# Designs tried in a protein design run: peptides against a protein of PDB entry 3ZOQ. Part 39

Target 1, 223 residues: chain A of PDB entry 3ZOQ
Amino acid sequence: QLLQDSWWNQLKEEFEKPYYQELREMLKREYAEQTIYPDSRDIFNALHYTSYDDVKVVILGQDPYHGPGQAQGLSFSVKPGVKQPPSLKNIFLELQQDIGCSIPNHGSLVSWAKQGVLLLNTVLTVRRGQANSHKGKGWERLTDRIIDVLSERERPVIFILWGRHAQMKKERIDTSKHFIIESTHPSPFSARNGFFGSRPFSRANAYLEKMGEAPIDWCIKDL

## One batch from the design tools (peptide; made by RFdiffusion4, then SolubleMPNN)

Design b2_p13_1_s2 (from b2_p13_1, 7 letters changed)
Fold by OpenDDE base, seed 3:
Structure b2_p13_1_s2 (fold): chain B 223 residues (1-223), chain A 13 residues (1-13)
Amino acid sequence: as target 1 above (223 residues)
Amino acid sequence: SEVDLSQPSSDFP
């Protein structure tokens, strides 16, 4: 069994479908012949850290960081000891302005994941130095299904959709049950056009409180 | 115009 029980119950049928088998065969070749990120054992870390039932918030990314040692299977997150990428720095700047958190000395968002923040990229692998190299190979169909089964869940979810790529997934989300937080992307190229001041963290917690759920502790402690 | 949201391509041209 590839995933823990709650996700397996939702996704097991996908792994038997031809598209995923083809994706798997492609990935086997890629990992054998190229340097691929993240480590193959870390591909599904977002689902490992956050069970289907425990998802409170979803943050969508596009594809993993493609530099050595960066990607850890969580959108926007980098392994401890890795320099924070510009978008992540901007995320932490907004976090500080939004709810007063200090800037952590690392870029790992694992503490969010453990609290129910699903840090999902739409494409879960990438070739070293080649952004979007695994686009259109099958990951999008699986991750669309992840969004779908969350949308179908009775217990509400908060979707944080930064930028147009993530916002294209809004059509898959039942907004009669679920909450959407939208802004421009935290990238330096777009952050000043709406991401800064969007206060996604306090807004997410406000929704959680309204639903009678525990808020996320967004503040990240130093390591 | 369109911003590439690939990581880290979203951070740099």
Scores: peptide ipSAE 0.029, ipTM 0.692, DockQ to the pose 0.272
Fold by OpenDDE base, seed 5:
Structure b2_p13_1_s2 (fold): chain B 223 residues (1-223), chain A 13 residues (1-13)
Amino acid sequence: as target 1 above (223 residues)
Amino acid sequence: SEVDLSQPSSDFP
């Protein structure tokens, strides 16, 4: 995998630190001994699709989907041909109600990523069938640094923080420069408590327009 | 210039 120059300039020091070397050694063992998701070539897809300079919006997830063929290195996104997970279905329901987009016949959010939506999980790998199995192993330190370098950027960023886990990261965000959209998580367990009706897509575009930037085309075409 | 970040799967046949 090749990291784009814009991200490399921001993160190169992290990859030389002991915590990341220990994380790599752990991952070597995990990928050798267990089934790990996503595919190792897809771990950094969020950074591959969205350069540091091109980030307009950040959507934070926790960790990858842990079922076969689901995770593709982007938060909430699933590969084409994969059944849409409940949270993703609710995201598309809110998208439809917010700005009138049709519900796509697939769950890939790559089109968002290509427009400057950084779909970042705080933990970038997981064991098959074991949610949060790689929590506390070093990913959070790297992804915290990703948030930090975006917060330090002069060009404003919009952070969409669904649920408490993502919202815990707001302490790292300079709210004098950057905008935060907060609601409950799109999960069926929480969506009715504030996610539905939160209109994150239209709100994000309104801020982009105010900043003189092109809005995101959130509508996803059928494959 | 892009930097190669080889992943663990590339280290194992």
Scores: peptide ipSAE 0.021, ipTM 0.609, DockQ to the pose 0.026
Fold by OpenDDE base, seed 2:
Structure b2_p13_1_s2 (fold): chain B 223 residues (1-223), chain A 13 residues (1-13)
Amino acid sequence: as target 1 above (223 residues)
Amino acid sequence: SEVDLSQPSSDFP
């Protein structure tokens, strides 16, 4: 699918650059020769669900889940019917403690995306069973540009940066205009070191309210 | 070295 007009206007120059053409050719080979996630039609789902102008919050992930049927082109999100990964379970635990939401019976974050939460991975594809297999192939340059054009936007954005990888992008964000919420990663390996109790959801909504914007309904209904 | 914390493989050893 083509990008929404608002994203196309911001990113069209990137797609003409050699690095992206090389990435595209690589991806063609990968999808032909390997099992790649997400489905090729879902690669840009984060941009499809959340237009450039509608972005209120950004949540950065690293790369897609590499198990069958998991990735849906949204950071941390899994397709309905898929068991919630440990990091996502911890996200929902924090959500419950932060603002009282029930733990949903699925792991789809599409409802957040539709409300203006850009669920962006820095790398947008992965080989089955091979985490970070598409690292350093060109995605990072495109997703850096996504962060850059959001940083340049006049209307403020809230960036939620979990873990060191996401926090490395802070240098690209104009903190005089945009808001940053930082903590350790929701992974079981790091969640107890600062993610739990960080209350990113209520804090994000507090910023939105200060900006005169509607808060995010973070609570996810069962399917 | 920092491990990938966003993947299933980094959620469990």
Scores: peptide ipSAE 0.024, ipTM 0.653, DockQ to the pose 0.249; fails the geometry check
Fold by OpenDDE base, seed 4:
Structure b2_p13_1_s2 (fold): chain B 223 residues (1-223), chain A 13 residues (1-13)
Amino acid sequence: as target 1 above (223 residues)
Amino acid sequence: SEVDLSQPSSDFP
């Protein structure tokens, strides 16, 4: 699908730049010669589900899940019927402890996206079984621009930055307008060092309420 | 220590 008008207006200049054309040509080769995730139609799902104007919260990931059927074009999210990855399980554990939500029987975060939670990976594609295989190929420049145009937006955004990689983007965010929620990553290797108990969901909603906006319904219904 | 934050790599050693 084509990008929504609101995102197109913000990003159209990027798509004409040489770096993106080179990225596009690379991706054409990759999708033709390799198994690439997510499905090419799902690459921009984060932007499809959440318009530029509707963004309330941003949750940054690094690159997509590289296993079959996992990646949904949304950071941390997996398609229904897919086993929840450990980091996602920890996200739901924190969600339960933070605001009392039940653990859903699936891992799709589409309901968050539809409410204005931009689930953005910094790299939007990956080769099967090869984490970071598309790092440094141009996605980071586009996704940096996504962060930049959100930072430039008058209406405030809440950025949830889990782990060092995401936190490196803080320098691009105008903290005079926007709110930052930082903790360690939900990964089993780091969650006990600060992610658990960080209460990002209630904190995000507290900011939204202070802004006079509707809070996110973070609780996910079973499918 | 630094952790690989690629989503799959962050989930497994």
Scores: peptide ipSAE 0.027, ipTM 0.671, DockQ to the pose 0.246

Design b2_p13_1_s3 (from b2_p13_1, 6 letters changed)
Fold by OpenDDE base, seed 5:
Structure b2_p13_1_s3 (fold): chain B 223 residues (1-223), chain A 13 residues (1-13)
Amino acid sequence: as target 1 above (223 residues)
Amino acid sequence: DEVDESVPSSERP
């Protein structure tokens, strides 16, 4: 699928660069020879659901889930019918404690994306069963550019940076314009060391309200 | 339990 015009205008020059062409050729081989997630049609779902102009919040992930049927092109999100991964369960636990939302019976965060929450992974593809298998292949340069163009945007953005990997992107964010919410990662390995109780959802909405914007309805309806 | 496939390497023990 073609990107929305707003993203295309921001990223079109990247797609002409050698690194992206090399990435594209690599991906063609990978999808042909390996099982790659997400589905090739879903790679840019984060950009499809949330236009450049509509971004209110960014939540950064590393790379897609690498199990069958899990990844849907949105960070931390899983397709309906897919068991919620541990990090996502912890996200929902924090959501419940933060603003009182019920735990949804599915793991799709599409409703967030449709409201302006850019659910961006820094690497947008992965081999089945091989975490970070597409690290260093060109995605990071593109997603860095995505962060950059959002940072350059006049209208403020809230960046939610869970964990050290996401927080490495902080240097690319103009904190004179944009807001950063940082905590440990929602992973069971780190959630109790700062993620729980960080209240990113209410904090994000508080900033949105201060900016005169509609808050995010973080509560997810059952399917 | 189920392995969290989304956990960044920096967050793993």
Scores: peptide ipSAE 0.114, ipTM 0.783, DockQ to the pose 0.437
Fold by OpenDDE base, seed 2:
Structure b2_p13_1_s3 (fold): chain B 223 residues (1-223), chain A 13 residues (1-13)
Amino acid sequence: as target 1 above (223 residues)
Amino acid sequence: DEVDESVPSSERP
């Protein structure tokens, strides 16, 4: 798939590597034989909405929602008209408590992405009804490279790492330049153990302001 | 189904 120039310049070498070619061949088979999410045109939506140079904040997810019509190529985000999943509901609850935003009537985080919030999953595709079905197929190597090139960027980035899976990526982040906000995952299974009250949104904006950058408007308008 | 479809395995009991 075609990427924005800024991402292409950072990732073009990856696309020529054998692992990525094998991934592409796997995906061709999967999309032909199975129901795969998101739509193939939406796989790289996180990179499409947020250029390499425009990244201010990174929020890491694991893999896409595996239900019909949910995934839109952005971590934690669901298409308009889709019921908000439990983790996303908790994200909005924390958003409300943190900075006073109303809970939106939809679950699309596109407005964040357009402001420089890279909503990146570590694995970018999934089979319908089969969480982690595309784990270990090559996506992790590409998305690790995405983290690496952001870490290497001179302009600071804020990484929001919810849960242990995301936090495993800390070793790839140069904390002398970049900021990390950590808590437990927004999942109902873990949110009460640290996610609630972690105030990632206000903290991220505080860092942005300290860097002389415009804060993120985290509040999401109803559709 | 009350299970969040996006919950990582590491965050499940």
Scores: peptide ipSAE 0.124, ipTM 0.787, DockQ to the pose 0.434
Fold by OpenDDE base, seed 1:
Structure b2_p13_1_s3 (fold): chain B 223 residues (1-223), chain A 13 residues (1-13)
Amino acid sequence: as target 1 above (223 residues)
Amino acid sequence: DEVDESVPSSERP
């Protein structure tokens, strides 16, 4: 299977739809003719690390980093050894101020993913050096469906929506059942307008505790 | 260093 069982059961119908077949054919050409990120094997890492049933928190991003060796199929995350991008640095600054975590010496958020934090970009591929180059090619329809099936899940989910782009997805989320944490984006362009001090990590854990679920260990250890 | 590829277009000036 393309995905593990829990996600496959939720999304299998999407992969048979014409829009996804067209997306797949486009991606075949793109990966063959250009440098595309992340590696094709890493496109669905967010779903690989975090099963449908295990999702506790969702953090939405736009599309992958478009520089060499950066993207690893998880929103905001970079492979070990890669310089932390500005937004990620700010995420770690807020993490430190929020719950006292030290700043890690790498940018991999895999430890979050393994604990049930779905690190989902709305667009899952990008051309090297061309941000948003795969926008409007079909990914958004699939990732909207991912949000939809999570919204329909009986077990509540916490959605962390940083910035206006992510917040546009709020209309797809049943707020009577699920919890939303909103702030400005961690980007240097917007972080000081509300992201800093928003304390999304402690707030998420407080809600998880209220639900009787184990909190996320947000602190990332050095490698 | 200044460019953050993760920044949505809506969040950029």
Scores: peptide ipSAE 0.141, ipTM 0.795, DockQ to the pose 0.418
Fold by OpenDDE base, seed 3:
Structure b2_p13_1_s3 (fold): chain B 223 residues (1-223), chain A 13 residues (1-13)
Amino acid sequence: as target 1 above (223 residues)
Amino acid sequence: DEVDESVPSSERP
């Protein structure tokens, strides 16, 4: 899995470290012996679609969807033709209420990624039917480094942190340079406790405009 | 309330 130059320059030292080599060996066994998501070619899709230099916004998730055909290598995103999971449905509901976008007939967030929205899970693989099964295997160290190098970047980034899990990463973010948008998680269990009405999309665009950058076109076209 | 794979443990009852 070759990364584009901008990410490679930031992360190349991580890939040489023992923890990552051990992670790779673990993943080789997992993919050989069990059904693992996403497809191995899609693990780093978030970095493929959004270069280090092009990151404008970061949205953190936990780990990939663990059902067939769901995971796309992007947090919260599902491949076209896949039923929208509850959290994603709520994301689109907030999107509609926030800035008036129609709810798309699919769940792919690739259009966001292409505009500079890094859709990053903290853990990048999962066993079929076993949520968080690859927790603590090394991904968190790599994804922490991704957050770190973005925090160290001079050009500001907007971090959208939904829920307590994502918000635990706040300590890694230099708030003298970067912006944080926090709310409860879009999950049906928590969305009514703060996510709905949080207006993360318009708030993100307001920061981008303040920075002199083009806003994100958050509206997603039907397929 | 549906269970979602994207929901962290911290967000579940």
Scores: peptide ipSAE 0.124, ipTM 0.794, DockQ to the pose 0.357

Design b2_p13_1_s4 (from b2_p13_1, 7 letters changed)
Fold by OpenDDE base, seed 3:
Structure b2_p13_1_s4 (fold): chain B 223 residues (1-223), chain A 13 residues (1-13)
Amino acid sequence: as target 1 above (223 residues)
Amino acid sequence: SEVDESQPSMMFP
C-alpha cells in the first residue's frame, strides 16, 4: 500500500476518488515531460516520517521548493548539502532567538518530522523553476482531508500557521480541541512584521507540556 | 552523523 497503516486507514478512500485519479494521471504526464520536484518517491515523505497517531504539531507550507535538489517532501525543509532558502534561514533565526538553538549547517528538518512534526505542504509537487505550477490540480483536496482527519482526531494537535495561505485553513480546524499558533510568514518580505518574536517553538512546547506530552527537541545537530 | 532519508514513498502515488 502507498502509506503506512495509520495514514492509510484515514486516507485510503481519497486515493480511489476521481479527483485523485485525475491528479495521478496529470502527475504521470508531468514527471514524464517536465522536471518535477520532489522526486516521485519523496512526495509523501511528510506522512512517512510522521504517522497519523504520532502527529503532535503541524507546520503548513504552500508548495515545494522548485530548485534542483532542494525539495524532499517536507515543508520548508531542504536536503543536506543544499543552501538554506531565505525563509528557512529566518525560521532558524527565530529558533535561535526563541529557545537558544544554534543554526545548523544544513536545512533538513527530518529530525522534527521524526518527533511528530508534520511538515505538510498544501500542494505536494512543483515544476522546476515554476512556483505554484501545480496549484489547483487536486493536491489541495487531499491535503484538506489530511487537515480534516487530524482536526477530527480526539488527541489534540498544534497547528502552526505562518502567513495568510496557511491561515486560510483555520476554518477547517476545531479550535475547541486543537491549538493554533499564528504569525506572519518567515519570508524576508513578511518576517519583520510579526514572525520574528512570535516564538512558535517555545509556545508549541508549552502546549505539549500542558497536554502531558513530551516536548519537541527543536534543536538540529550539525551533520 | 547523517540524517536518515531512507523512508521514501514505496510507489508513485
Scores: peptide ipSAE 0.023, ipTM 0.524, DockQ to the pose 0.038
Fold by OpenDDE base, seed 4:
Structure b2_p13_1_s4 (fold): chain B 223 residues (1-223), chain A 13 residues (1-13)
Amino acid sequence: as target 1 above (223 residues)
Amino acid sequence: SEVDESQPSMMFP
């Protein structure tokens, strides 16, 4: 099966629906005819690294980085050896100011994912050099369902919603059970308008503490 | 988003 059991139990019905079959056929064609990111084996890395039951925090992105070797199936994350994109640099700047972490020499957020931070893009594929090229092709319906089943989970989740696109998903989240951390996007175009100083990392850990859960070790060691 | 290259495989759910 495509996903580990905990996610499969939540999402298996989606994969049988016509919209997903159409998406799958589209993707088969896209990957055959064009350069698509991430690698097809990495599309669901967010779900592979973080099981449904282990999700503590969700960080929503829009779609994958569209440059070579960047996307690894995790929102905002880049493979080791890849120059840190501007938004990610700002994330690390805020991380440093928020909780004192050193800025790592790489951009991989896998360590967060392994701790229960679901690094989910709303669209999970992109054509090389063409941001949002796979928008409106079916991914949003699946990722909406991912948000929905997390919202329906009894064990609380912390949703970090940077920018308007992510914040549009707030209506799908039961705020009577779950926690929301909102700010402007870490993009250089918006970070100074509220992202810097928002302290999402310490705030997330504060919620985890209130829930009786272990905090996230947000600090990333050098490779 | 910036630079590095790799070839994707054709594995789909």
Scores: peptide ipSAE 0.046, ipTM 0.587, DockQ to the pose 0.079; fails the geometry check
Fold by OpenDDE base, seed 2:
Structure b2_p13_1_s4 (fold): chain B 223 residues (1-223), chain A 13 residues (1-13)
Amino acid sequence: as target 1 above (223 residues)
Amino acid sequence: SEVDESQPSMMFP
């Protein structure tokens, strides 16, 4: 099966729907004819690293990085050895200011994912050098369903929604059960308008502690 | 554009 059991139980019906079959056929063509990111094996890495039941925090991105070797199937994350993109640099700056973490010498957020931080993009693939090239092709319907099934979960989730695109998903989240942390996007174009100083990491951990859950170790070790 | 994200590796169902 495509996904681990906990996610498969929640999403298996989506993969049988016409929209996903059409998406799949499109992706087959795209990967055959174009350079597409991430690697096809990494598309669902967010769901692979963080099971449905283990989700504590969700961080929504838009679509994968479109440069060579960058995307690893996790929102905002880049493979080790890859230069940190501007938004990610700002994330680490806020992390340092928020809870005192050192800026890591790499951009991999896998350590967050393994602790229950679902690093989900709303669109899971992109053509090289063409941001949003796979927007409106079907991914949004699947990722909306991911948000929906998390919203329906009894065990609370913390949603970190940076920027307008992510915040549009707020309507799908049951705020009677789940906690939302909102700010402007970490992009250099918007970070100074509210992202810096928003302290999403300490706020998330404070909420986890109130829920009786272990906090996230947000600090990332050098490689 | 606020988003700078892209990553490869796909397993299709």
Scores: peptide ipSAE 0.044, ipTM 0.664, DockQ to the pose 0.141; fails the geometry check
Fold by OpenDDE base, seed 1:
Structure b2_p13_1_s4 (fold): chain B 223 residues (1-223), chain A 13 residues (1-13)
Amino acid sequence: as target 1 above (223 residues)
Amino acid sequence: SEVDESQPSMMFP
């Protein structure tokens, strides 16, 4: 099976639907004919690192970084040794200001994922150098379903929605049960308009503690 | 020229 058991139980029916079969066939062609990111084995890393039952926090991105070696299958995350993209740098700046974490010497957010932070892009693949090139090809339907099944989960989830694109997903989230943290996007083009000072990390942990759950250790150690 | 998920054309403000 494509996913670990907890996610497979929630999503297995999607993979048999025509839209996903069409997406899969498209991806086969794309990976054969183009340079596509992330590596095909890393497409579902967000779901691999964070099981359905272990999700505590969701951070939504749009689509993967489209430069060589960047995309790790986790929203905003880059592989060790890769220069931190501007948005990620701002995320770490806010992290430092919010809860006092040091700025890591790398950009991997795997430690968050392993603690229950689902780092989900709405589109899970991209052509090299062509941002949003796989938009509207079927990923959004699958990732919408991921949001839906989390929204339907009895155990509450915290959704961190940076920017307008992510915030458009609010309509799919049962806010009577789940918590939403919203601000402008960490992009240099928007961070100073509300992202900085929004303190999403301490706020998320406050909700987790209120729910009787262990907080996230957001601080990332150097490699 | 740095690659970022929130490029201007993607409208992440």
Scores: peptide ipSAE 0.024, ipTM 0.615, DockQ to the pose 0.357

Design b2_p13_2_s1 (from b2_p13_2, 4 letters changed)
Fold by OpenDDE base, seed 5:
Structure b2_p13_2_s1 (fold): chain B 223 residues (1-223), chain A 13 residues (1-13)
Amino acid sequence: as target 1 above (223 residues)
Amino acid sequence: DPAVDEDTAGAYE
């Protein structure tokens, strides 16, 4: 099966639907004819690292980084050895200001994912150098379903929604059960308009503690 | 400005 059991049980029906089959066929062509990121084996890394039941926090991204070697299937995250993109740098700046973490010497957020931070892009693939090239091809329907099944989960989730794109998903989230942390996007174009100083990391941990759950260790160790 | 909130902006250097 494509996904681990906890996610498979929630999403298996989606993979049988025509929209996903069409998406799959499109992706086959794209990966054959174009340079597509991330590696096809990494497309579902967010779901691989963070099981359905283990999700504590969701951070929504748009689509993968479109440069060589960058995307690793986790929103905002880059593989070790890759220069930190501007938005990620700002995320780490806010992290430092928020809770005192040092700036890591890499951009991998895998340690967050392993602790229950679902680093989900709404679109899970992209053509090299062509941002949003796979927008509207079917991924959004699947990732909407991911949001839906998390919203339907009894155990609360914290959704961190940076920017308008992510915030448009707010209507799918049952705010009677789940918590929303929203601000402007960490992009240099918007970070100073509200992202900096929003303290999403301490706020997320405050909610987790209120829920009786272990907080996230947001600090990332150097490699 | 839609571009301000696009995640794609973070991918460019």
Scores: peptide ipSAE 0.028, ipTM 0.685, DockQ to the pose 0.115
Fold by OpenDDE base, seed 4:
Structure b2_p13_2_s1 (fold): chain B 223 residues (1-223), chain A 13 residues (1-13)
Amino acid sequence: as target 1 above (223 residues)
Amino acid sequence: DPAVDEDTAGAYE
C-alpha cells in the first residue's frame, strides 16, 4: 500500500477516485519527461514521518521548493547542505525570538515531523523552476481530504496557518475542537507585517500542554 | 501568493 496503515485507513478511498487516477497519470508523464521535485519516493514524506494518530501540529505550505536538491516532501524544509530559503530563515529567527532556540546550520525540519508536526504542502509536486506548475491538477483535493480527516479526528490538532493561502483552509477545520494559530507568512515580503512576534512555537506548546500532551521540542540540532 | 512563489525560488528582496 502507498501509505502507512493509519493514513491508509483514512485516505485509501481517495486513491481509487478518478481525480487521483488522473493525477497519477499526469505525474507519470511529468516525472518521465521533466525534472519534478521532490523525488517521487519523497512525495508523501510528511505522511511517512507523521502518522495520522501522531499528528499534534499541522503547518501548511503551498507547494515544494523547485530548485535542485531542496524539496524533501516536507513544507518549508530543505535537505541538509542546502542553503536556507528566505522564509525558512525567518522561521528560525522567530523560533529564536520565541523560545530561544539557536539557528541551526541546516534547514531540515525532519525532527519536527518525527515529533508529530505534519509539514504538509497543499500541492505535493512541482516542475523545476516553475512554482505552482502542478497547481489545480488534483493534489488540492487529496490534501483537503487530509485536512478534513484531521478535523474529524477526536483528538485535537493545532493548525498553524501562515499567510492567506493556508488560512483559506480554516473553513475546513472544526474550530470548536481544534486550535488555530494564524499570522502573516514568514516570507520576507510579509514577515514584518505580523509573522515576527507571532510566537507560534510557544503558543502551540501551550495548547499541547493544556491538552495534556507533550510539547514539541522545536529546537533543531546542528548536523 | 507571489511572496511564497519568490520564497520557493530562493529569491531575496
Scores: peptide ipSAE 0.028, ipTM 0.678, DockQ to the pose 0.179
Fold by OpenDDE base, seed 1:
Structure b2_p13_2_s1 (fold): chain B 223 residues (1-223), chain A 13 residues (1-13)
Amino acid sequence: as target 1 above (223 residues)
Amino acid sequence: DPAVDEDTAGAYE
């Protein structure tokens, strides 16, 4: 099966639907004829690293980085050895100011994912050098379903929604049960308008502790 | 511009 059991039980019906079959056929063609990111084996890394039951925090991104060797199937994350993109640099700056973490010498957020931070893009693939090239092809329907099934989960989730695109998903989240942390996007174009100083990491951990759960170790060690 | 945040996330790669 495509996903581990906990996610498969929640999403298996989606993969049988026409929209996903069409998406799958499109992707087969794209990966054969174009350079597509991330690697096809890494498309669902967010779900691979963080099971449905283990999700504590969700951080939504738009679509993968479109440069060589960057995307690894996790929102905002880049493979080790890859230069940190500007938004990620700002994330680490806020992390440092928020809870005192040092800025790591790499951009991999895998350690967050392994602790229950679902690093989900709303669109999970992209053509090299063509941002949003796979927008509107079916991914959004699947990722909306991911948000829906998390919203329906009994155990509360913390959704960190940076920027307007992510915040548009708030209507799908049962805010009587789940927690929302909102601010402007970490992009250099918007970070100084609210992202810096928003302290999403300490706020997320405060909610986790209130729920009796272990906080996230947001600090990332050098490689 | 409502798309500034998202576009930048994709463009700043």
Scores: peptide ipSAE 0.028, ipTM 0.690, DockQ to the pose 0.124
Fold by OpenDDE base, seed 2:
Structure b2_p13_2_s1 (fold): chain B 223 residues (1-223), chain A 13 residues (1-13)
Amino acid sequence: as target 1 above (223 residues)
Amino acid sequence: DPAVDEDTAGAYE
């Protein structure tokens, strides 16, 4: 099966729907004819690293980085050895100011994912050098369903929504059960308009502690 | 400008 059991139980019906079959056929053509990121085996890494039941925090991104070797199937994250993109640099700057973490020498957020931070892009693939090239092809319907099933989960989730694109998903989140942390996007174009100083990491941990859950160790060790 | 909230800058070095 495509996903681990906890996610498969929640999403298996989506993969049988026509929209996903059409998406799948599109992706087959794209991967055959174009350079597509991430690697096809890494498309669902966010769901592979963080099970449905283990999700504590969700961080929504738009679509994968479109440069060589960057995307690893996790929002905002880049593979070790890859130069940190501007938005990620700003994320680490805020992390440092928020809770005192050092700036890591790499950009992999896998350690967050393994602790229950679902690093989900709304669109899970992209053509090399063409941002949003796979927008509107079906991914959004699947990722909306991911948000929906998390919203329906009894155990609370913390949703960190940076920027307008992510914040558009608020209507899908049951705020009677779940927590929302909002700010402007970490992009250099918007970070100084609210992202810096928003302290999403300490705020997320405060919610987790209030819920009786272990906080996230947001600090990332050098490799 | 809606573009200010896009992570396009993250993809461009």
Scores: peptide ipSAE 0.029, ipTM 0.687, DockQ to the pose 0.110

